# Ledger of designs, part 63: peptides against a protein of PDB entry 4U39

Target 1, 302 residues: chain A of PDB entry 4U39
Amino acid sequence: SIKVIGVGGGGNNAVNRMIENEVQGVEYIAVNTDAQALNLSKAEVKMQIGAKLTRGLGAGANPEVGKKAAEESKEQIEEALKGADMVFVTAGMGGGTGTGAAPVIAQIAKDLGALTVGVVTRPFTFEGRKRQLQAAGGISAMKEAVDTLIVIPNDRILEIVDKNTPMLEAFREADNVLRQGVQGISDLIATPGLINLDFADVKTIMSNKGSALMGIGIATGENRAAEAAKKAISSPLLEAAIDGAQGVLMNITGGTNLSLYEVQEAADIVASASDQDVNMIFGSVINENLKDEIVVTVIATG

## One batch from the design tools (peptide; aimed at target 1 S284 V285)

Design b2_p26_3_s4 (made by RFdiffusion4, then SolubleMPNN; from b2_p26_3, 16 letters changed)
Fold by OpenDDE base, seed 3:
Structure b2_p26_3_s4 (fold): chain B 302 residues (1-302), chain A 26 residues (1-26)
Amino acid sequence: as target 1 above (302 residues)
Amino acid sequence: MKLAGFGTGTRKQALEEMKKSFEEKN
């Protein structure tokens, strides 16, 4: 089974966005130290952590409180994650709960033998230096606790949105990018396509890989596959060129009109931009909610 | 380069095997 665990405010917002976008074949768990915020989750499983420590009042933007809250609730987390083959741990780094609890939860998932993938955001620079420093510590702890850690640099989202985009919309886009990172992987396993991957293929690329970067490209029209692939490999979210990656995971998602030729064209572009010695896997997904759009998601590992 | 489902080799070889596989499926 595949489980997605959203940790703290940003993680829970991402999980809500996943549920709203009908991401299939995954079980959702929302974790928070704030009981009021947790009640707003759409997840089937809602877990308040650190109830004794925090009394449901949240972590006060302190990662040590988030950490201790997860440690207090270890047995509950273990029970909720039991039997998962794969666990996505999603969080916004820089806060209290997400930053502190996500590494603890990831370690629990890994100790249970699940393929453990972190999908996390770095805070925007405008959130201030304290958030950036807390995020750096949380990312370091996550890297030790996961098989692969996808890090989304929120400041790069500002390069793909309009300059007049309100701060709240920039956060919603960060939640959407977290969704795309989880869905881009989970759909390869859980959702039928023209080229299906098994869990073993994904495990080969993602096991013990450390840090990863994600690129996304969306296009429509006659050359949509090629355009989506080019946008994915040149995505602002890729802080490094894809040719430095040891592993590449590619998802090619389209509507019912997605052709094998389009899949081939997109895969050829990404492979041609990658290192000659890269381990590349790609799958295709049919999403009936996509009309004429192709979405290419690239995850670069190593 | 290793392409899952299409084998291992040079990037060129892997892409050629991918193309052949798709031609056989069409």
Scores: peptide ipSAE 0.114, ipTM 0.751, DockQ to the pose 0.148
OpenDDE base, seeds 1, 2, 4, 5: peptide ipSAE 0.022, 0.024, 0.011, 0.023; ipTM 0.548, 0.556, 0.450, 0.556

Design b2_p26_4_s1 (made by RFdiffusion4, then SolubleMPNN; its pose is not in this set)
Fold by OpenDDE base, seed 3:
Structure b2_p26_4_s1 (fold): chain B 302 residues (1-302), chain A 26 residues (1-26)
Amino acid sequence: as target 1 above (302 residues)
Amino acid sequence: MKIKIFLTGKASDILEKLRKALEEEE
């Protein structure tokens, strides 16, 4: 089974966005120290952590409180994650609960033998230096606790949105990018295909790979596949070129009119931008909601 | 064909498999 665990406010917002976008084949778990915020989760499983420590009032933007809250609730987390083959841990780094609890939860998942993937955001620079420093500590702790850690630099989201985008919309876009990171991988595993991906191959590419980067490209029209692929490999979210990656995961998602030619064209562009000896996982997924849109997600590992 | 194809391996091998699949659909 695949489990997605959203940790803290940002993680829970991302999980809500995943549920709203009908990400299939995954179980959703919402974790928070704030009981009121947790009640707004759309996840089937809702877990309040650190109930004794915080009394449901949240972590007060303190990562140490988030950490201790997860430690207090270790047995509950273990039971919720038990039997998962893969666990996605999603969080916005820089806060109290997400920053402190996500590494603890990730370690619990890893200790249970699940392939553990972190999908986390760095805070925007405008959130201030304190959040950046807390995020750096949380990301460092996540790196040790996961098999693969996808880090989304929120400041790079500002390069893909309009300059006049309100702050609230920038956060919504960060939640959407978190969704795309999880969905880009989960669809490769959970969506029935003509050729099913062996989970052993996913483990080979994602186990103990450390930090990963994600690129996303979206396009419509006649050259949509090539345009989406080019946008993905040149995405501002990719802080480095994919040619240095040891592994690449590529997902091409399109509507019912997605052609095999379009799939090949997009795959060729990503492959040509990658190292010749790179281990690649490629998947093509049909989403009837996309109609004329193609979404290419590239995850570079190693 | 509703394309739900998942492939793993070297990039070159994936491209070859995709090419073969195109040839079989023609």
Scores: peptide ipSAE 0.246, ipTM 0.780, DockQ to the pose 0.670
OpenDDE base, seeds 1, 2, 4, 5: peptide ipSAE 0.117, 0.157, 0.241, 0.135; ipTM 0.713, 0.734, 0.781, 0.743; seeds 1, 5 fail the geometry check

Design b2_p26_4_s3 (made by RFdiffusion4, then SolubleMPNN; its pose is not in this set)
Fold by OpenDDE base, seed 5:
Structure b2_p26_4_s3 (fold): chain B 302 residues (1-302), chain A 26 residues (1-26)
Amino acid sequence: as target 1 above (302 residues)
Amino acid sequence: MKIKVLYTGKASDGLAALRAELAKEE
């Protein structure tokens, strides 16, 4: 089973966005220290952590409170994650609960033997230095607790959105990028393909790989597959080129008109940008809600 | 045909497999 656990406000917003987009084949868990915020979650499983410590009032933007809250609720977290083959831990770093609890939850997942993938955001620079520093500490802790950590630099989202994008929309886009990171991987595993994927192959690419880079490309038109692939490998979300990656996961999502030739074209571009010896998993997914759009998600590990 | 292509392994092998599937659809 695949479990997605959203931790804190940002993680829970991302989980809500995943549910709203009908990401299939995963179980959703919402975790928060704030009981009121948790009540707004659409997740089937809702877990208040640190009830004794926080009394449901949240972590007060203190990562140490978030950490202690997760530690207090360790047994409940273990029970919720038990039997998962893969666990996605999603959070917005820089806050109290997400920053502090996500690494603890990730470690619990890993200790249970799940392939543990972190998908987290760095705060925008405008959120202030305190959040940035807290995020750095949380990301460092996440790196030690996960098999693969995808870090989304929110400031790079500003490069892919309109300059006039309201702040609230920038946060929504961050939630959407978190969704894309989780869905890009989960769809590859949960969706039956023409060629069966052994979960062992996913483990080979993602186990103990540390930090991963994610690129997203979207395009329409006659050369949409190639354009989307090129955008993905040159995505502002990538902090480095993918040419040194030991493993690559590629998701090609299109509408009902997605062709195998388009899949080949996109996969060839990504493969050509990667090392010749790279282990690559690529899959295509049909999303009937996509019209003429192709979305290419590339996750580079190692 | 709902295009659900999944490949794992070396990129070169994956592309070869995909090409083989393309040839079957022709």
Scores: peptide ipSAE 0.163, ipTM 0.772, DockQ to the pose 0.653
OpenDDE base, seeds 1, 2, 3, 4: peptide ipSAE 0.157, 0.039, 0.027, 0.263; ipTM 0.769, 0.694, 0.660, 0.822; seeds 1, 3, 4 fail the geometry check

Design b2_p26_4_s4 (made by RFdiffusion4, then SolubleMPNN; its pose is not in this set)
Fold by OpenDDE base, seed 4:
Structure b2_p26_4_s4 (fold): chain B 302 residues (1-302), chain A 26 residues (1-26)
Amino acid sequence: as target 1 above (302 residues)
Amino acid sequence: MKILVLYTGKAKEGLKALEEKLKEAE
């Protein structure tokens, strides 16, 4: 089974976005120290952590409180994650709960033998230096606790949205990018296809790979597949080029008119931009909500 | 119909395998 665990406010917003987009084949778990915020979750499983420590009043933007809250609730987290083959841990880094609890939860998932993937955000620079420093500590702890860590630099989201985009919409786009990271991988595993992916192949690409980069490209028109692939490999979300990546996961999502030729063209572009010895997994997904759009998601590991 | 085409390995070999499977499905 695949479990997605949203940790703290940002992680739970991302999980809500995943549920709203009908991401299939995954179980959703919402974790928070704030009981009121947790009540707003759409997840089937809602877990309040650190009830004794915080009394449901949240972590006060302190990562040490978030950490201790997860440690207090370790047995509950273990029970919720038990039997998962794969666990996505999603959080907004820089806060109290997400920053402190996400590494603890990730370690619990890994200790249970699940393939553990972190999908987290760095705070925007405008959220202040304190959040950036807290996020750096949380990201460092996540790297040790996961098999693969995808870090979304929120400041790079400002390069893919209109300059007049309201601050609230920039946060919603961060939630959407987190969704795309989780869905891009989960769709490859959870959706029955013409060729079923062996979960062992996913483990080979994602186990103990450390930091991963994610690129997203969207295009329409006659050359939409090539354009989407080119946008993905040159995405502002990529902190580096994918040419040195030892592993690549590629998702090509299109409407009912997605052709095999388009899938091939997109895959060839990504493969050509990657290392010659790259282990690449690619999948194509039909989304009826994508009329004329193609979305290419690339995750580069190693 | 969600057509998920999953290929693991060298992209060129996977694309050939996909082409073969699509021909079988036609």
Scores: peptide ipSAE 0.054, ipTM 0.710, DockQ to the pose 0.512
OpenDDE base, seeds 1, 2, 3, 5: peptide ipSAE 0.023, 0.026, 0.040, 0.028; ipTM 0.650, 0.664, 0.695, 0.673

Design b2_p26_5 (made by RFdiffusion4)
Pose (drawn by RFdiffusion4):
Structure b2_p26_5 (pose): chain A 294 residues (1-190, 197-206, 209-302), chain P 26 residues (1-26)
Amino acid sequence: SIKVIGVGGGGNNAVNRMIENEVQGVEYIAVNTDAQALNLSKAEVKMQIGAKLTRGLGAGANPEVGKKAAEESKEQIEEALKGADMVFVTAGMGGGTGTGAAPVIAQIAKDLGALTVGVVTRPFTFEGRKRQLQAAGGISAMKEAVDTLIVIPNDRILEIVDKNTPMLEAFREADNVLRQGVQGISDLIALDFADVKTIMKGSALMGIGIATGENRAAEAAKKAISSPLLEAAIDGAQGVLMNITGGTNLSLYEVQEAADIVASASDQDVNMIFGSVINENLKDEIVVTVIATG
Amino acid sequence: MKAAIGVGSTAAEAIAKHTADFKAKF
């Protein structure tokens, strides 16, 4: 019983993308103050929060509103989250709802005893000062409210995509990366949560590599461990979760080869949760998701 | 969906457990 909660617009897209990618084994909850944007969620559960406060008009990039909105809907949320063994709280930070409400929601989930993993994006630098400041204040709050917070620096999306990809695609990729963040874990729980719990505090950074071809598992792992999303050296990690995903042509040779690359770059005595998942919708593509905690 | 997993206190242990689980399943 793992629930992925998209909070605000940032999470709304990630949840959509997860659903679009048919990520299995999770119950999705899209939570928004913005009734219009929420009605775009492909989530079966659409929770409008702050209905009294925002009248479906959203938080206006005011985290305080997203917060008061979440506090207003404190009871509706717990009801939706009860029975969750694990709650992914996925949101965009810098907003109002994502920045405000996610900590409220993730804290509720944490109090509910669920393994609360917040997976959020820090706004692109270009989103400006307000976005940056609010997320920083917001990411700071997400840390206090989750067991593990995987923070995806959107600015690093721009290093990854072609220098000329339009902004719309840059935001889109941030959504996918958020999806990639949650799927990277949720695919490994579809298992004693104390395992993953022992891996889940402090902040967390993740990396992703995608490759195709003859030497892809290594190419993917190398790209994953060196990825711009992954800002710090992995040898600094106390715990590392690795996810290897490929087509039905995923060989152990490829799997371990990528595991060896991720492992050698990690501490030797590191705790590790490692999985490889077959995605029939993949052909020659292989995706390594690496999440380091410490 | 098909998956193999390893969990260990060391990377080598986790990889070994994953390899064993992978061979068993695939």

Design b2_p26_5_s1 (made by RFdiffusion4, then SolubleMPNN; from b2_p26_5, 10 letters changed)
Fold by OpenDDE base, seed 1:
Structure b2_p26_5_s1 (fold): chain B 302 residues (1-302), chain A 26 residues (1-26)
Amino acid sequence: as target 1 above (302 residues)
Amino acid sequence: MKRSIGVGKTAQEAIEKWKEDFEKKF
């Protein structure tokens, strides 16, 4: 089974966005120290952590409170994660709960033998230095606790949105990028097909790979596949080229009109930007909610 | 949803295997 755990406010917003976008074949768990915020989660499983420590009032932007809250609730987390083959841990780093609890939850998942993937954001620079420093500590702890860590640099989202984009929309886009990171992987695994992806192949690409990079490209119209692929490999979200990556996960998602030619064209572009000896999982997914859009997601590991 | 997958030790192998899977479906 695949479980997605949203940790703290940002993680839970991302999970809500995943549920709203009908990401299939995954179980959603919302984890928070704030009981009121947790009640707003759309996840089937809602877990309040650190109930004794926080009394449901949240972590007060203190990562140590988030950490201790997860430690207090370790047995509950273990029970919720038991039997997962893969666990996505998603969080907005820089806060209290996400920053502190996500590494603990990730470690619990890993200790249970799940392939543990972190998909987290760095705070925007405008959120201030304190959040950046807290996020850096949390990301460091996540690297030790996961098999693969995708870190979304939120400031790079500002390069792909309009300059007049309200701050609230920038946060929504961060939630959407987190969604795309999880969905880009989960759809390859969980979406029904004639040939199922062997989970061993996923493990080969994602186990003990440390940091991963994610690029996303979206396009419509003529040459949409090529354009989406070019956008993905040149995505501002990629802090480096995908060249040199030991593994690549590529997802091309389109509507019912997605053609063989479009998918091949997009794949060839990503292949041309990848090493010759890259371990690649390449998938195409038909999403009926995508009318004329093609979404290319590239995750480079190693 | 319909999914087609290719896995390879190279991008080319992955694409070829994907193509075989895709062509079986469409």
Scores: peptide ipSAE 0.497, ipTM 0.914, DockQ to the pose 0.920
OpenDDE base, seeds 2, 3, 4, 5: peptide ipSAE 0.459, 0.492, 0.437, 0.444; ipTM 0.906, 0.914, 0.902, 0.901

Design b2_p26_5_s2 (made by RFdiffusion4, then SolubleMPNN; from b2_p26_5, 7 letters changed)
Fold by OpenDDE base, seed 3:
Structure b2_p26_5_s2 (fold): chain B 302 residues (1-302), chain A 26 residues (1-26)
Amino acid sequence: as target 1 above (302 residues)
Amino acid sequence: MKIAIGVGKTAQEAIDKWKADFEAKF
């Protein structure tokens, strides 16, 4: 089974966005130290951590409180993650709960033998230096606790959105990018009738890979596939080029009008930007909620 | 949701396997 665990406010917002976008084949778990925020989760499983420590009042933007809250609730986390083959741990880094608890939860998932993937955000620079420093510590701890860590640099989202985009919309876009990162992988693994993807192949690409890069491209129109692929490999979310990556996971998602030619064209573009000897998982997805859009997601590992 | 998948040790192998899976499912 695949489990997605949202940790703290940003992680829970991302999980809500995943549920709203009908991400299939995954179980959702919302984890928070704030009981009021947790009540707003759409996840089937809602877990308040550190109830003794925090009394449900949250972590006060302190990562050490988030860490201790997860440690207090270790047995509950273990029970909720039990039997997962894969665990996505999603969080906004820089806060108390997400930064402190996500590494502990990731380690619990890994210790249970699940393929553990972190999908986390760095805070925007405008959130201040304290959040950036806390995020750096949390990301370092996540890197040790996961098989693969996708880090979304929120400041790069500001390069994709309009300059007049309200701050609240920039946060919503960060939640959406978290969703796209999880969905781009989970759709390729969790969809019923995937006879051809052995979980061993996923493990080959994602186990013990450390940091991974994510690129996303979206386009419409006649050249939408090529444009989406070009946008994905040149995505501002990529902190480096995908050349030299040991593994690539590529998802091409379109509507019911997605053609073989469009998918092949997009795949060839991503392949040409990748190493010749790259281990690749390539998938195409038909999403009936997409009309004329193609979404290309590229995850580069190693 | 319908999905076609290819896996390979090279991008070309992955694409070729994907194409075969696509043609089998669509």
Scores: peptide ipSAE 0.389, ipTM 0.891, DockQ to the pose 0.926
OpenDDE base, seeds 1, 2, 4, 5: peptide ipSAE 0.340, 0.365, 0.357, 0.323; ipTM 0.868, 0.880, 0.876, 0.857

Design b2_p26_5_s3 (made by RFdiffusion4, then SolubleMPNN; from b2_p26_5, 9 letters changed)
Fold by OpenDDE base, seed 5:
Structure b2_p26_5_s3 (fold): chain B 302 residues (1-302), chain A 26 residues (1-26)
Amino acid sequence: as target 1 above (302 residues)
Amino acid sequence: MKIAIGVGKTAQEAIDKWKEDFEKKF
């Protein structure tokens, strides 16, 4: 089974966005120290952590409180994650609960033998230096606790959105990018195929790979596949080029009009930007909600 | 939702296997 665990406010917002976008084949778990915020989750499983420590009042933006809250609730987290083959841990880094609890939850998932993937955000620069420093510590702890860690630099979202985009929309876009990172992987694994993606192949690409880079490209029109692929490999979300990656996961999502030629063209572009000996999982997805849009997601590992 | 998947030790192998899966599913 695949489980997505949202940790703290940002992680829970991302999980809500995943549920709203009908990301299929995954179980959703919302974790928070704030009981009031947790009540707003759309997840089927809601877990309050650190009830004794925090009394449901949240972590007060302190990562050490978030950490201790997860440690207090270890047995509950273990039971919720039990039997998962794969666990996505999603959080907004820089907060109290997400920053402190997400590494603990990730380690619990890994110790249970699940393939553990972190999908986390760095805070925007405007959220202040304290959040950036807390996020750096949380990201460092996540690297040790996961098989693969995707870090989304929120400041790079400001390069994708209009300059006049309200702050609330920039946060919603961060939640959407978290969704795209989870969905781009989960759609490839969770959907039954004639060629079942052997979970062993996913493990080969994602196990003990450390930091991964994610690129997203979206395009429309006659050259949409090529444009989307080019945007993905040059995405502002990529902190580096994908040319040195040992593994690549590629998802090409389009509408019912997605052609073999378009998919081939996009795949050839990503392949050409990757190492010749790259282990690749490549999938094409038909999403009936996409009209003329193609979305290319690239995750580079190693 | 229909998905075609290719896996390979190289990008080309992944693409070739994907083509085979795509042609079977679509």
Scores: peptide ipSAE 0.348, ipTM 0.873, DockQ to the pose 0.919
OpenDDE base, seeds 1, 2, 3, 4: peptide ipSAE 0.317, 0.339, 0.345, 0.329; ipTM 0.858, 0.867, 0.873, 0.865

Design b2_p26_6 (made by RFdiffusion4; failed a check: too like the target's own chain)
Pose (drawn by RFdiffusion4):
Order: sequence, then structure tokens, then C-alpha cells
Structure b2_p26_6 (pose): chain A 294 residues (1-190, 197-206, 209-302), chain P 26 residues (1-26)
Amino acid sequence: SIKVIGVGGGGNNAVNRMIENEVQGVEYIAVNTDAQALNLSKAEVKMQIGAKLTRGLGAGANPEVGKKAAEESKEQIEEALKGADMVFVTAGMGGGTGTGAAPVIAQIAKDLGALTVGVVTRPFTFEGRKRQLQAAGGISAMKEAVDTLIVIPNDRILEIVDKNTPMLEAFREADNVLRQGVQGISDLIALDFADVKTIMKGSALMGIGIATGENRAAEAAKKAISSPLLEAAIDGAQGVLMNITGGTNLSLYEVQEAADIVASASDQDVNMIFGSVINENLKDEIVVTVIATG
Amino acid sequence: TIAAFGVGETAAEAIAKAVAHYEENF
């Protein structure tokens, strides 16, 4: 019983993307103060929060509103989260709802005893000062409210995509990366949560590599461990979760080869949760998701 | 679909468990 909660617009898209990618084994909850944007969520459960406060008009990039909105819907949320063994709280930080409400929601989930993993994006630098400041204040709050917070620096999306990809695609990739963050774990729980719990505090950074071809598992792993999303050296990690995903042509040779690359770059006595998952919708593509904690 | 899974106190242990899990599946 793992629930992925998209909070605000940032999470709304990630949840959509997860659903679009048919990520299995999770119950999705899209939570928004913005009734219009929420009605775009492909989530079966659409929770409008702050209905009294925002009247479906959203938080206006005011985290305080997203918070008060979440506090207003404190009871509705717990009801939706009860029974969750694990709650992914996915949101965009810098906003109002995502920045405000996610800590309230993730804290509720944490109090509910669920393994609360918040997976959020820090706004692109270009989103400006307000976005940066609010997320920083928001990411700070997400840390206090989750067991593990995987923070995806959107600015690093721009290093990854072609220098000329339009902004719309840059935001889109941030959504996918958020999805890639949650799927990277949720695919490994579809298992004693104390395992993953022992891996889940402090902040967390993740990396992703995608590759195709003859030497792809290594190409993917190398790209994953060196990825711009992954800002710090993995040898600094106390715990590392690795996810290897490929087509039905995923061989152990490829799997271990990528595991060896991720492992050698990690500390030798590191705790590790490692999985490889077959995605029939993949052909020659392989995706290594690496999440380091410490 | 899970193809290999491992959990360990060391990377080598986790990988070994994942290799064994893969071999059981395949």
C-alpha cells in the first residue's frame, strides 16, 4: 500500500507522467488548491485542498496559502493517506501548493507511520527569486516532514537536455525526472520496508542515465552516477538505492555491469537497495536510477 | 517486472543477492 501524492502543480504533472508511464503498484492522489489544474490530473483521487481558503483558485505561489490550504484539509488528507505503508509526496517547490502543502501532507503521512519519501524539484533558476526563495524555504520544510527527501535540481535539467530545447520541454523534463524519481523506487516495491526505511535520513540526490546500444548498461550507469541531477559524489552517500530498468533483453551481464559501476563509485560498506526491473515497453533503452542518501 | 533484487549492508552483498535473485528468475 504505497501512495504517490502529487501536491500542487509540480506533483500534478509528475503523477500524470507516472500514470502516463503506467507506473504500477501505487495509488495516486493528486492534491491541489487549484481546482482547474487539479481536474487535469489523471489521478483517480483528486483532492482539492483549501477549497474554503482558495475557492479552487489555487495558492497563487504563496506557500503560506498552500500550507493553510493543507491545514484546512488536514482531515481529508489523513483519510486519504490512512493505510498507506509508504507515501511518496511529489511536488514542485517554489510554488504555493507544492511548496506549502507538501510538507503538511508529507508530515501527515509521516505521522501516519508511512515511509514518507518526498520527491520534489527545486525550481529552475530562471523561475526567479521568488520561486527560488520559496522552494528553499519549502525544501527546508519538506526535510523536516519526510523520512527521505529526494530533491531534483531542475537547473540540472538544463545541463542534460540539448542547450536549445524550449522551456516548455525543460519543464516537461522536470516532470519526467520527478516521475523518474518516484518510479525509481516505487518499481522496487510492486520486501521489508525497514530495509528501504533504513535507506530512508538527511537529504537525497538522485541521478539517471538512459542509454541504448551494445555497451548501454555501463553507458547508462556511468551516465547515472555522473548525471547532473546527482550533484554530489556517491562516495559521500551512506545509502544508495539503485534501479536498473530495461527491455526483456536485460541481461545479468548488463545488470551487474551497471551495478559494478554504481558500486565501485559508492563506498564499499555502503547499504544498498538494488533492483533491476523489466519494462516491456522498452526496447534497447536502459534506465539506471540511482538515489543516494548522505 | 522484477528481474533482480538485492539488499545488503555492503554493495558487494547487495549485488550478490541481486545476481542470485536474477538467476532464480531466469

Design b2_p26_6_s1 (made by RFdiffusion4, then SolubleMPNN; from b2_p26_6, 13 letters changed)
Fold by OpenDDE base, seed 2:
Structure b2_p26_6_s1 (fold): chain B 302 residues (1-302), chain A 26 residues (1-26)
Amino acid sequence: as target 1 above (302 residues)
Amino acid sequence: MIFAFGVGKTAQEAIEKAKESFLKKN
């Protein structure tokens, strides 16, 4: 089974966005120290951590409280993650609960033998230096606790969105990018297809790979496949080029009019931007809600 | 719904397997 665990406010917002977008074939778990915030989760499984420590009042933006809350609730987390083949741990780094608890939860998942993927955000620079420093510590701890860690730099989202985008909308876009990171992988595994993905191939590409880069490209029109692929490999979300990547996961999502030629064109562009010996997982997904749009997601590992 | 899938030790192999998958559907 695939489990997505949202940790703290940002992680739970991302999980809500995944549920709203009908991400299929995954079980959702919401984890928080704040009981009121947890009640707003759409996840089927809701877990309050650190009930004795925090009394449901949250972590007070302190990562050490988030860490201790997850440690207090270790047995409950183990039971919730038991039997998962893959665990996505999603969080907004820089807060108390997400930053402190996500690495502990990730380590629990890994110790259970699940392929453990972190999908986390760095805070916006405008959230202040304290959040950025806390996020750096949380990301370092996540890197040790996961098989693959996707880090989304929120400041790079501001390069993709309109300059007049309200701050609250920039946070919603961060939740959407977290969704795209999880969905881009989970759709390859969990979406019913003509060919079942061997989960061993996913493990080969994602196990003990450390940091991964994610690029997203969206385009419409006659050259939409090529444009979406070019945007993905040059995405502002990429902290580096993908040319040195040892592994690539590529998802091409389009409407019912997505052609084999478009799929090939997009895949050839991403392959040409990658090492020739790259381990690649490639998938194409039909989303009937996409009319003339193609979305290319590239995750580069190694 | 996923309609094409490929895994390869190289990018080219993954693409070719995905093409084969698509062709088996049609």
Scores: peptide ipSAE 0.158, ipTM 0.726, DockQ to the pose 0.899
OpenDDE base, seeds 1, 3, 4, 5: peptide ipSAE 0.115, 0.130, 0.042, 0.078; ipTM 0.700, 0.715, 0.572, 0.681; seeds 1, 4 fail the geometry check

